# Designs tried in a protein design run: peptides against a protein of PDB entry 1Y0J. Part 3

Target 1, 39 residues: chain A of PDB entry 1Y0J
Amino acid sequence: EARECVNCGATATPLWRRDRTGHYLCNACGLYHKMNGQN

## One batch from the design tools (peptide; aimed at target 1 V6 H33)

Design b1_p9_7_s1 (made by RFdiffusion4, then SolubleMPNN; from b1_p9_7 with H4V D7E)
Fold by OpenDDE base, seed 1:
Structure b1_p9_7_s1 (fold): chain B 39 residues (1-39), chain A 9 residues (1-9)
Amino acid sequence: as target 1 above (39 residues)
Amino acid sequence: PPPVPVEFP
């Protein structure tokens, strides 16, 4: 099974990130979360 | 709003 961004569903990204609780996020969504503290 | 990388499905 392929990894998916828990926010946008992307299955490919230049860099996988993880949120504060360990969920995988694509780079863009991860940065958004980091900067805004939420989705 | 949360972004969606349009270039990545």
Scores: peptide ipSAE 0.079, ipTM 0.607, DockQ to the pose 0.098
OpenDDE base, seeds 2, 3, 4, 5: peptide ipSAE 0.077, 0.075, 0.076, 0.079; ipTM 0.607, 0.587, 0.589, 0.609; seed 5 fails the geometry check

Design b1_p9_7_s2 (made by RFdiffusion4, then SolubleMPNN; from b1_p9_7, 4 letters changed)
Fold by OpenDDE base, seed 3:
Structure b1_p9_7_s2 (fold): chain B 39 residues (1-39), chain A 9 residues (1-9)
Amino acid sequence: as target 1 above (39 residues)
Amino acid sequence: RPPVPVEYP
């Protein structure tokens, strides 16, 4: 299956994450959002 | 709420 980070467009990541509304984020973008409250 | 981890494709 194919998946893409809604923030940076990455198609591969060591860990897929999901934001509060269910959109997929790569690990880096997901952690950034978690730490800063936004991307 | 922290992000929920999901399986690698």
Scores: peptide ipSAE 0.107, ipTM 0.625, DockQ to the pose 0.046
OpenDDE base, seeds 1, 2, 4, 5: peptide ipSAE 0.102, 0.115, 0.120, 0.115; ipTM 0.635, 0.636, 0.642, 0.637; seeds 1, 2, 4, 5 fail the geometry check

Design b1_p9_8 (made by RFdiffusion4)
Pose (drawn by RFdiffusion4):
Structure b1_p9_8 (pose): chain A 39 residues (1-39), chain P 9 residues (1-9)
Amino acid sequence: as target 1 above (39 residues)
Amino acid sequence: AYRFDEVYA
């Protein structure tokens, strides 16, 4: 609905987070890109 | 869906 997640596809996220590369990630897959540090 | 390795290739 809102956007297409590249890790899970869950569009029922409370909020969307954009990665530095410009991708659209959810609160889960987006948090992983932050906490992991790597890609 | 999983498309990570394609997007971050």

Design b1_p9_8_s1 (made by RFdiffusion4, then SolubleMPNN; from b1_p9_8, 3 letters changed)
Fold by OpenDDE base, seed 2:
Structure b1_p9_8_s1 (fold): chain B 39 residues (1-39), chain A 9 residues (1-9)
Amino acid sequence: as target 1 above (39 residues)
Amino acid sequence: ADRRAEVYA
């Protein structure tokens, strides 16, 4: 199985991030999440 | 987030 961003479904990213509950986000979605507190 | 950030860090 491939890791997927829980927001956009991307399977590749320069940097995997995690939200506060441990779910994986691609770098871009993770940064957005960090700024706004939500996906 | 419903959208993806435009810029990657």
Scores: peptide ipSAE 0.093, ipTM 0.626, DockQ to the pose 0.175; fails the geometry check
OpenDDE base, seeds 1, 3, 4, 5: peptide ipSAE 0.091, 0.089, 0.089, 0.084; ipTM 0.632, 0.614, 0.595, 0.625; seeds 1, 3, 4, 5 fail the geometry check

Design b1_p9_8_s2 (made by RFdiffusion4, then SolubleMPNN; from b1_p9_8, 3 letters changed)
Fold by OpenDDE base, seed 4:
Structure b1_p9_8_s2 (fold): chain B 39 residues (1-39), chain A 9 residues (1-9)
Amino acid sequence: as target 1 above (39 residues)
Amino acid sequence: ADRTAEVYA
């Protein structure tokens, strides 16, 4: 298996992001979370 | 990870 964004399930991204609890997010979802604080 | 950025939200 490969790394997946916990929000959208994407398996590829130009930059992986990681939340405070260590979960991986793709770049887009990570930026969305950073700006909005939620899904 | 060297290609990972932190998100604080």
Scores: peptide ipSAE 0.442, ipTM 0.841, DockQ to the pose 0.059
OpenDDE base, seeds 1, 2, 3, 5: peptide ipSAE 0.437, 0.431, 0.423, 0.439; ipTM 0.841, 0.841, 0.836, 0.841

Design b1_p9_8_s3 (made by RFdiffusion4, then SolubleMPNN; from b1_p9_8, 4 letters changed)
Fold by OpenDDE base, seed 1:
Structure b1_p9_8_s3 (fold): chain B 39 residues (1-39), chain A 9 residues (1-9)
Amino acid sequence: as target 1 above (39 residues)
Amino acid sequence: MDRSAEVYA
């Protein structure tokens, strides 16, 4: 399975994160969501 | 605003 960040489309990241519904986010996008709440 | 993502490791 090739994982992709649902926000930016990245396929590689130092750390995968998941949103509340279980969709994958790269570390950067996950941190952005964590810090700002949404896109 | 709260955390909206969890670490998946």
Scores: peptide ipSAE 0.119, ipTM 0.634, DockQ to the pose 0.056
OpenDDE base, seeds 2, 3, 4, 5: peptide ipSAE 0.119, 0.114, 0.106, 0.097; ipTM 0.634, 0.640, 0.651, 0.633

Design b1_p9_8_s4 (made by RFdiffusion4, then SolubleMPNN; from b1_p9_8, 5 letters changed)
Fold by OpenDDE base, seed 4:
Structure b1_p9_8_s4 (fold): chain B 39 residues (1-39), chain A 9 residues (1-9)
Amino acid sequence: as target 1 above (39 residues)
Amino acid sequence: PDKREEVYA
């Protein structure tokens, strides 16, 4: 299976991140989530 | 961030 960002559905990113509960986020969504506390 | 298609339609 392929990994997907749980927020935007992207399947490719320069860096996979995780939200505070362990869900995979693409780099862009992950950085936003980190700074704002929400996707 | 809001990435839902419906918001940008």
Scores: peptide ipSAE 0.191, ipTM 0.507, DockQ to the pose 0.148; fails the geometry check
OpenDDE base, seeds 1, 2, 3, 5: peptide ipSAE 0.147, 0.146, 0.158, 0.177; ipTM 0.551, 0.549, 0.564, 0.573; seeds 1, 2, 3, 5 fail the geometry check

## One batch from the design tools (peptide; aimed at target 1 C5 Y24 Y32 N39)

Design b1_p10_1 (made by RFdiffusion4)
Pose (drawn by RFdiffusion4):
Structure b1_p10_1 (pose): chain A 39 residues (1-39), chain P 10 residues (1-10)
Amino acid sequence: as target 1 above (39 residues)
Amino acid sequence: TIPYTPANMA
């Protein structure tokens, strides 16, 4: 609906987070890119 | 580990 997740595809996320590369991630897969640090 | 694609970029 909102956007296409690149890790899970869950569009039912409370909010969307954009990575530094410009990708659209959810509150789950987006948080992983932040906490992991790496890609 | 994340499968990024150019289709889902800003």

Design b1_p10_1_s1 (made by RFdiffusion4, then SolubleMPNN; from b1_p10_1, 4 letters changed)
Fold by OpenDDE base, seed 3:
Structure b1_p10_1_s1 (fold): chain B 39 residues (1-39), chain A 10 residues (1-10)
Amino acid sequence: as target 1 above (39 residues)
Amino acid sequence: SIPYKPENLA
């Protein structure tokens, strides 16, 4: 399976992150989520 | 908690 950011759908990123419930986010979306609590 | 899904926030 190919990993995708649950927020923007990106399939490639410098660093995969995860939200508080374990969903995968690309680096950019993950940082945004971390700072704002949601994307 | 599934994130909001815009076209692209990255």
Scores: peptide ipSAE 0.133, ipTM 0.692, DockQ to the pose 0.138
OpenDDE base, seeds 1, 2, 4, 5: peptide ipSAE 0.124, 0.126, 0.120, 0.112; ipTM 0.681, 0.679, 0.685, 0.660

Design b1_p10_1_s2 (made by RFdiffusion4, then SolubleMPNN; from b1_p10_1, 5 letters changed)
Fold by OpenDDE base, seed 2:
Structure b1_p10_1_s2 (fold): chain B 39 residues (1-39), chain A 10 residues (1-10)
Amino acid sequence: as target 1 above (39 residues)
Amino acid sequence: SIDYKPENLA
């Protein structure tokens, strides 16, 4: 696996999230994006 | 292990 968060570049996270268009986000960035509408 | 969750279920 060589996945990266499209926002912060993290390669490891306790929970991978995915935005509405399928881009991978780490847990923190995914939550931030959802709650604030931006990465 | 790694779990996956869509944005809409955050």
Scores: peptide ipSAE 0.153, ipTM 0.673, DockQ to the pose 0.057
OpenDDE base, seeds 1, 3, 4, 5: peptide ipSAE 0.152, 0.107, 0.134, 0.113; ipTM 0.673, 0.632, 0.662, 0.634

Design b1_p10_1_s3 (made by RFdiffusion4, then SolubleMPNN; from b1_p10_1, 5 letters changed)
Fold by OpenDDE base, seed 2:
Structure b1_p10_1_s3 (fold): chain B 39 residues (1-39), chain A 10 residues (1-10)
Amino acid sequence: as target 1 above (39 residues)
Amino acid sequence: AIDYKPENLA
């Protein structure tokens, strides 16, 4: 059971993040999402 | 989703 970033599909990241509704994002996509308000 | 795919998969 491997986790995947719902945006880019990455399966590995230094830090897993979650959006406001609980979806998993890699660190890079999570930071982008945070800055732009949506993913 | 938005069109953003990072080069670094970190």
Scores: peptide ipSAE 0.147, ipTM 0.662, DockQ to the pose 0.116
OpenDDE base, seeds 1, 3, 4, 5: peptide ipSAE 0.099, 0.099, 0.073, 0.075; ipTM 0.607, 0.620, 0.587, 0.573

Design b1_p10_1_s4 (made by RFdiffusion4, then SolubleMPNN; from b1_p10_1, 4 letters changed)
Fold by OpenDDE base, seed 5:
Structure b1_p10_1_s4 (fold): chain B 39 residues (1-39), chain A 10 residues (1-10)
Amino acid sequence: as target 1 above (39 residues)
Amino acid sequence: SIPYRPENLA
């Protein structure tokens, strides 16, 4: 099955990121989370 | 803007 960003639901991104707990995020959401997430 | 739904993130 296709990977999906857990935040926005995108199924394609220039760079898949992963948060510290292993959730997949698209590049944009990953960068946003990095700036606004906790810890 | 980038959607942000903290409930979906750890």
Scores: peptide ipSAE 0.161, ipTM 0.698, DockQ to the pose 0.191
OpenDDE base, seeds 1, 2, 3, 4: peptide ipSAE 0.159, 0.149, 0.156, 0.128; ipTM 0.705, 0.686, 0.699, 0.686

Design b1_p10_2 (made by RFdiffusion4)
Pose (drawn by RFdiffusion4):
Structure b1_p10_2 (pose): chain A 39 residues (1-39), chain P 10 residues (1-10)
Amino acid sequence: as target 1 above (39 residues)
Amino acid sequence: DLPYHPANLA
């Protein structure tokens, strides 16, 4: 609905987070790219 | 670890 997640596809996320590369991630897969540090 | 693609870019 809102956007297409590249890790899970869950569009029912409370909020969307954009990665530094410009990708659209959810509160889960987006948090992973932050906490992991790597890609 | 993440399958990025150009279709989901800003």

Design b1_p10_2_s1 (made by RFdiffusion4, then SolubleMPNN; from b1_p10_2, 3 letters changed)
Fold by OpenDDE base, seed 2:
Structure b1_p10_2_s1 (fold): chain B 39 residues (1-39), chain A 10 residues (1-10)
Amino acid sequence: as target 1 above (39 residues)
Amino acid sequence: SLPYTPENLA
């Protein structure tokens, strides 16, 4: 059991985020998706 | 999902 970012595959991040469907994103990818409205 | 490139990361 290891969490990973569904976008870049990172397994470690200062802050885990979630997209609108509940999938985990690392902080960087989460912020990017939030800014651009994409997944 | 986006391609894993530096410009796609915040």
Scores: peptide ipSAE 0.086, ipTM 0.629, DockQ to the pose 0.107
OpenDDE base, seeds 1, 3, 4, 5: peptide ipSAE 0.080, 0.064, 0.069, 0.064; ipTM 0.628, 0.578, 0.580, 0.585

Design b1_p10_2_s2 (made by RFdiffusion4, then SolubleMPNN; from b1_p10_2 with H5T A7E)
Fold by OpenDDE base, seed 1:
Structure b1_p10_2_s2 (fold): chain B 39 residues (1-39), chain A 10 residues (1-10)
Amino acid sequence: as target 1 above (39 residues)
Amino acid sequence: DLPYTPENLA
């Protein structure tokens, strides 16, 4: 099984991140969440 | 939690 960003579905990213609940986010989505506090 | 990196590295 391939890893996917739980937000956008991307399967590749320069850096995998993980949200507070442990779900994987691509770098872009993770940073977006961090900076904006939401989707 | 999310690792810290500057936004310009995204």
Scores: peptide ipSAE 0.266, ipTM 0.735, DockQ to the pose 0.046
OpenDDE base, seeds 2, 3, 4, 5: peptide ipSAE 0.179, 0.166, 0.128, 0.111; ipTM 0.681, 0.710, 0.638, 0.662

Design b1_p10_2_s3 (made by RFdiffusion4, then SolubleMPNN; from b1_p10_2, 3 letters changed)
Fold by OpenDDE base, seed 5:
Structure b1_p10_2_s3 (fold): chain B 39 residues (1-39), chain A 10 residues (1-10)
Amino acid sequence: as target 1 above (39 residues)
Amino acid sequence: SLPYSPENLA
């Protein structure tokens, strides 16, 4: 299996991010959550 | 660190 963004399901991204609880986010979702104060 | 900041890149 491949890594997936827990928010949008993307399997590829220029930069994988990981939140404080270890969830993987694509770059776009990571930035979105950062800007909107979401987890 | 901030949860979605550059230091959290994997």
Scores: peptide ipSAE 0.125, ipTM 0.642, DockQ to the pose 0.077
OpenDDE base, seeds 1, 2, 3, 4: peptide ipSAE 0.102, 0.116, 0.118, 0.094; ipTM 0.640, 0.659, 0.657, 0.616; seed 4 fails the geometry check

Design b1_p10_2_s4 (made by RFdiffusion4, then SolubleMPNN; from b1_p10_2, 5 letters changed)
Fold by OpenDDE base, seed 2:
Structure b1_p10_2_s4 (fold): chain B 39 residues (1-39), chain A 10 residues (1-10)
Amino acid sequence: as target 1 above (39 residues)
Amino acid sequence: GIDYTPENLA
């Protein structure tokens, strides 16, 4: 198994986040979208 | 708003 950020494609991150639909986001992208109200 | 909840550490 290889987890990948659906936004930037990163395969490693200090903290994996997950959106309401179950998609994985790296910490940076997750925080960015959370702050900006983006997908 | 979509929740980007932390799931796990590396």
Scores: peptide ipSAE 0.123, ipTM 0.661, DockQ to the pose 0.087
OpenDDE base, seeds 1, 3, 4, 5: peptide ipSAE 0.087, 0.105, 0.097, 0.105; ipTM 0.672, 0.664, 0.645, 0.677; seeds 3, 4 fail the geometry check

Design b1_p10_3 (made by RFdiffusion4)
Pose (drawn by RFdiffusion4):
Structure b1_p10_3 (pose): chain A 39 residues (1-39), chain P 10 residues (1-10)
Amino acid sequence: as target 1 above (39 residues)
Amino acid sequence: HLPYRPATKA
């Protein structure tokens, strides 16, 4: 609905986070790219 | 580990 997640596809996220590369991630897959540090 | 695609970019 809102956007297409690249890790899970869950569009029912409370908020969307954009990665530094410009991708659209959710509160879950987007948090992983932050906490992991790597890609 | 993440499958980035150009289709999901801003």

Design b1_p10_3_s1 (made by RFdiffusion4, then SolubleMPNN; from b1_p10_3, 4 letters changed)
Fold by OpenDDE base, seed 3:
Structure b1_p10_3_s1 (fold): chain B 39 residues (1-39), chain A 10 residues (1-10)
Amino acid sequence: as target 1 above (39 residues)
Amino acid sequence: ALPYRPSALA
């Protein structure tokens, strides 16, 4: 499968996450979004 | 100002 973080464009990550609307985020971007409510 | 740019769909 080919997946890309909608925030930073990364194609590889230790853990794929999803934002509240279901868009894929890499682990780092997802955690940042979770902690701050935005990217 | 933030470490990550705003999220956006391709």
Scores: peptide ipSAE 0.160, ipTM 0.679, DockQ to the pose 0.146
OpenDDE base, seeds 1, 2, 4, 5: peptide ipSAE 0.101, 0.125, 0.082, 0.129; ipTM 0.629, 0.665, 0.625, 0.657; seed 4 fails the geometry check

Design b1_p10_3_s2 (made by RFdiffusion4, then SolubleMPNN; from b1_p10_3, 5 letters changed)
Fold by OpenDDE base, seed 5:
Structure b1_p10_3_s2 (fold): chain B 39 residues (1-39), chain A 10 residues (1-10)
Amino acid sequence: as target 1 above (39 residues)
Amino acid sequence: SLPYKPENLA
């Protein structure tokens, strides 16, 4: 079914990412999270 | 949630 980024709420992205705890993030938010080393 | 919110996706 539908998926949304837990950070920005986007429902579409070129690449879905997951943070270390399994939350779905859009590509942009996922990269930001990765670069800033947040939980 | 994180501080960054991409305007082109939100």
Scores: peptide ipSAE 0.136, ipTM 0.672, DockQ to the pose 0.074
OpenDDE base, seeds 1, 2, 3, 4: peptide ipSAE 0.112, 0.119, 0.117, 0.111; ipTM 0.663, 0.669, 0.670, 0.666

Design b1_p10_3_s3 (made by RFdiffusion4, then SolubleMPNN; from b1_p10_3, 5 letters changed)
Fold by OpenDDE base, seed 3:
Order: C-alpha cells, then structure tokens, then sequence
Structure b1_p10_3_s3 (fold): chain B 39 residues (1-39), chain A 10 residues (1-10)
C-alpha cells in the first residue's frame, strides 16, 4: 500500500502520522501541526 | 493525544 501527505503531497517519510479524522501526514507536516495547529 | 499520532504502514 501507499500513502500521501494531505498537507504537502509527499509520498515518503521516515514516520507517517495520522490526524484524528483519519488523514495521513508526513512526519514533518504532522509535527508542525501538532506543535503549531492547523495551517 | 490522538491527533498526529505515529502510524506507519502495516
């Protein structure tokens, strides 16, 4: 299977993250949202 | 915290 970051479109990351609504984010975008909130 | 939790491919 494959994933794509809903924020930046990246298809590869050392660590996928998932928001509470079920969307996948790459590690960088997920951490950004976790620390700073939604864009 | 369920938001932005790690979840790699299975």
Amino acid sequence: as target 1 above (39 residues)
Amino acid sequence: DLDYRPENLA
Scores: peptide ipSAE 0.635, ipTM 0.880, DockQ to the pose 0.084
OpenDDE base, seeds 1, 2, 4, 5: peptide ipSAE 0.150, 0.150, 0.155, 0.153; ipTM 0.685, 0.668, 0.665, 0.662; seed 2 fails the geometry check

Design b1_p10_3_s4 (made by RFdiffusion4, then SolubleMPNN; from b1_p10_3, 6 letters changed)
Fold by OpenDDE base, seed 3:
Structure b1_p10_3_s4 (fold): chain B 39 residues (1-39), chain A 10 residues (1-10)
Amino acid sequence: as target 1 above (39 residues)
Amino acid sequence: SIPYKPENLA
């Protein structure tokens, strides 16, 4: 399976992150989520 | 908690 950011759908990123419930986010979306609590 | 899904926030 190919990993995708649950927020923007990106399939490639410098660093995969995860939200508080374990969903995968690309680096950019993950940082945004971390700072704002949601994307 | 599934994130909001815009076209692209990255």
Scores: peptide ipSAE 0.133, ipTM 0.692, DockQ to the pose 0.138
OpenDDE base, seeds 1, 2, 4, 5: peptide ipSAE 0.124, 0.126, 0.120, 0.112; ipTM 0.681, 0.679, 0.685, 0.660

Design b1_p10_4 (made by RFdiffusion4)
Pose (drawn by RFdiffusion4):
Parts: C-alpha cells; sequence; structure tokens
Structure b1_p10_4 (pose): chain A 39 residues (1-39), chain P 10 residues (1-10)
C-alpha cells in the first residue's frame, strides 16, 4: 500500500525509513540497516 | 544482506 519493502514486503509498518542509498525500508528491515551497520 | 532494487529508490 504505502511502499514496497525490499526485505519483507510488509506495508503495515508504523513508519517508513529511507536508507542512505535512497531505498524505502520499514521499521523492521530499516532498523536492521542501521543497527547492522553494514548492508 | 539486503536485496535492494532500483525500483524502490526515491
Amino acid sequence: as target 1 above (39 residues)
Amino acid sequence: DIPYTPSNLA
């Protein structure tokens, strides 16, 4: 609905987080890109 | 670890 997640596809996320590369991630897969540090 | 695609870019 809102966007297409590149890790899970869950559009029922409370909020969307954009990665530094410009991708759209959810509160789960987006948090992983932050906490992991790597890609 | 993340399967990025150009279709999902801003």

Design b1_p10_4_s1 (made by RFdiffusion4, then SolubleMPNN; from b1_p10_4, 4 letters changed)
Fold by OpenDDE base, seed 5:
Structure b1_p10_4_s1 (fold): chain B 39 residues (1-39), chain A 10 residues (1-10)
Amino acid sequence: as target 1 above (39 residues)
Amino acid sequence: LLPYKPENLA
């Protein structure tokens, strides 16, 4: 089924990432979370 | 989770 970024709602991304709690994030949001040290 | 910030997206 379709995946969705839990932060921005994007349904497509060059690279799906996952935060430390397992939520799927698009590449951009994942990098933002990484830079800001959030879950 | 961090709030969405559109300026950080492409």
Scores: peptide ipSAE 0.115, ipTM 0.655, DockQ to the pose 0.102
OpenDDE base, seeds 1, 2, 3, 4: peptide ipSAE 0.112, 0.109, 0.109, 0.108; ipTM 0.659, 0.658, 0.650, 0.637; seed 1 fails the geometry check

Design b1_p10_4_s2 (made by RFdiffusion4, then SolubleMPNN; from b1_p10_4, 3 letters changed)
Fold by OpenDDE base, seed 3:
Structure b1_p10_4_s2 (fold): chain B 39 residues (1-39), chain A 10 residues (1-10)
Amino acid sequence: as target 1 above (39 residues)
Amino acid sequence: SIPYKPENLA
């Protein structure tokens, strides 16, 4: 399976992150989520 | 908690 950011759908990123419930986010979306609590 | 899904926030 190919990993995708649950927020923007990106399939490639410098660093995969995860939200508080374990969903995968690309680096950019993950940082945004971390700072704002949601994307 | 599934994130909001815009076209692209990255």
Scores: peptide ipSAE 0.133, ipTM 0.692, DockQ to the pose 0.136
OpenDDE base, seeds 1, 2, 4, 5: peptide ipSAE 0.124, 0.126, 0.120, 0.112; ipTM 0.681, 0.679, 0.685, 0.660

Design b1_p10_4_s3 (made by RFdiffusion4, then SolubleMPNN; from b1_p10_4, 3 letters changed)
Fold by OpenDDE base, seed 1:
Structure b1_p10_4_s3 (fold): chain B 39 residues (1-39), chain A 10 residues (1-10)
Amino acid sequence: as target 1 above (39 residues)
Amino acid sequence: LIPYKPENLA
């Protein structure tokens, strides 16, 4: 299987991040969540 | 939930 961003579905990213509950996010979505608290 | 940017969609 391939990893996917739980927010946008992207399967490739320069850096995988994780949300507050440990789910994988692409770099962009992870940064957005970090900056805004939620998305 | 929405993508950060449209171009992030696979």
Scores: peptide ipSAE 0.111, ipTM 0.643, DockQ to the pose 0.114
OpenDDE base, seeds 2, 3, 4, 5: peptide ipSAE 0.102, 0.107, 0.108, 0.098; ipTM 0.630, 0.632, 0.637, 0.624

Design b1_p10_4_s4 (made by RFdiffusion4, then SolubleMPNN; from b1_p10_4, 4 letters changed)
Fold by OpenDDE base, seed 5:
Structure b1_p10_4_s4 (fold): chain B 39 residues (1-39), chain A 10 residues (1-10)
Amino acid sequence: as target 1 above (39 residues)
Amino acid sequence: SLPYKPENLA
């Protein structure tokens, strides 16, 4: 079914990412999270 | 949630 980024709420992205705890993030938010080393 | 919110996706 539908998926949304837990950070920005986007429902579409070129690449879905997951943070270390399994939350779905859009590509942009996922990269930001990765670069800033947040939980 | 994180501080960054991409305007082109939100």
Scores: peptide ipSAE 0.136, ipTM 0.672, DockQ to the pose 0.075
OpenDDE base, seeds 1, 2, 3, 4: peptide ipSAE 0.112, 0.119, 0.117, 0.111; ipTM 0.663, 0.669, 0.670, 0.666

Design b1_p10_5 (made by RFdiffusion4)
Pose (drawn by RFdiffusion4):
Structure b1_p10_5 (pose): chain A 39 residues (1-39), chain P 10 residues (1-10)
Amino acid sequence: as target 1 above (39 residues)
Amino acid sequence: HLPYRPSNLA
């Protein structure tokens, strides 16, 4: 609905986070790209 | 580890 997640596809996220590369991630897969540090 | 694609860019 809102956007297409590249890890899970869950569009029912409370908020969307954009990665530094410009990708759209959710509160879950987006948090992973932050906490992991790597890609 | 993430499957980035150009279609998902801003």

Design b1_p10_5_s1 (made by RFdiffusion4, then SolubleMPNN; from b1_p10_5, 4 letters changed)
Fold by OpenDDE base, seed 4:
Structure b1_p10_5_s1 (fold): chain B 39 residues (1-39), chain A 10 residues (1-10)
Amino acid sequence: as target 1 above (39 residues)
Amino acid sequence: SLPYKPEHLA
């Protein structure tokens, strides 16, 4: 049950994030989403 | 939810 970033498919990250609907994002994709409101 | 690009964005 390895977690994956729904944006880039990464399976490892220093910090798992979640988007507004609860999808898991790696730290980098999550920060991008947070800053830009999109992925 | 929002659309996602398949690339690593940062």
Scores: peptide ipSAE 0.138, ipTM 0.693, DockQ to the pose 0.095
OpenDDE base, seeds 1, 2, 3, 5: peptide ipSAE 0.095, 0.114, 0.108, 0.115; ipTM 0.638, 0.679, 0.666, 0.652

Design b1_p10_5_s2 (made by RFdiffusion4, then SolubleMPNN; from b1_p10_5, 3 letters changed)
Fold by OpenDDE base, seed 3:
Structure b1_p10_5_s2 (fold): chain B 39 residues (1-39), chain A 10 residues (1-10)
Amino acid sequence: as target 1 above (39 residues)
Amino acid sequence: SLDYRPSQLA
């Protein structure tokens, strides 16, 4: 299985991030999650 | 493979 952002479904990103429980997020969604506490 | 699926777009 290819990695994908659990929020937007993107399969490519300049930087993979993870939420507080370890789920993969693309850079944009990860930053959004960090700032807002949720996706 | 993950059951946690946020849906709000950044």
Scores: peptide ipSAE 0.115, ipTM 0.641, DockQ to the pose 0.160
OpenDDE base, seeds 1, 2, 4, 5: peptide ipSAE 0.113, 0.097, 0.098, 0.094; ipTM 0.638, 0.607, 0.630, 0.598

Design b1_p10_5_s3 (made by RFdiffusion4, then SolubleMPNN; from b1_p10_5, 3 letters changed)
Fold by OpenDDE base, seed 1:
Structure b1_p10_5_s3 (fold): chain B 39 residues (1-39), chain A 10 residues (1-10)
Amino acid sequence: as target 1 above (39 residues)
Amino acid sequence: SLPYRPEHLA
């Protein structure tokens, strides 16, 4: 199986991040989520 | 805030 960002669907990223409840996000989506509280 | 859609999409 392959991991994918729950927001944009990307399957590759320089750094995998996780939201407050543990869902995987690519680096870009994770940073946006962190700063704005959502994607 | 608005939904975020980066260019690196699947």
Scores: peptide ipSAE 0.191, ipTM 0.706, DockQ to the pose 0.099
OpenDDE base, seeds 2, 3, 4, 5: peptide ipSAE 0.166, 0.110, 0.132, 0.155; ipTM 0.684, 0.644, 0.679, 0.673; seed 4 fails the geometry check

Design b1_p10_5_s4 (made by RFdiffusion4, then SolubleMPNN; from b1_p10_5, 4 letters changed)
Fold by OpenDDE base, seed 3:
Formats: structure tokens, sequence, C-alpha cells
Structure b1_p10_5_s4 (fold): chain B 39 residues (1-39), chain A 10 residues (1-10)
């Protein structure tokens, strides 16, 4: 299906991730949050 | 770690 990263708007990514509230994040944005603990 | 879904399944 078509989805979009709530942070950067990307519509394609090797791996979709999800934030603590269930919103979809592309792999890059999800990892950024994970590694830095914040946006 | 965050929940994930491979692109191929999304």
Amino acid sequence: as target 1 above (39 residues)
Amino acid sequence: DLPYTPEALA
C-alpha cells in the first residue's frame, strides 16, 4: 500500500518503522529518532 | 526498538 513518513514525507523506504504513537516513519527517520532519542 | 515492516510488505 501507499504510505508516507510523517517526518519527511517519503513514500518509499527499504524498511518502514513506526514511532511510539504508531505513526509511520521511513527507515532513516526512524533510526534518527532511535539513535538520538529525539527529533 | 521501533516496530517495522519491510518495504516489500508495505
Scores: peptide ipSAE 0.077, ipTM 0.587, DockQ to the pose 0.070
OpenDDE base, seeds 1, 2, 4, 5: peptide ipSAE 0.077, 0.076, 0.049, 0.068; ipTM 0.591, 0.589, 0.558, 0.575; seeds 1, 5 fail the geometry check

Design b1_p10_6 (made by RFdiffusion4)
Pose (drawn by RFdiffusion4):
Structure b1_p10_6 (pose): chain A 39 residues (1-39), chain P 10 residues (1-10)
Amino acid sequence: as target 1 above (39 residues)
Amino acid sequence: DLPYTDSNLA
């Protein structure tokens, strides 16, 4: 609905987070790109 | 680890 997640596809996220590369990630897959540090 | 695609870019 809102956007297409590249890790899970869950569009029912409370908020969307954009990665530094410009990708759209959710509160879950997006948090992973932050906490992991790597890609 | 993440499968990035060009279709989901800003």

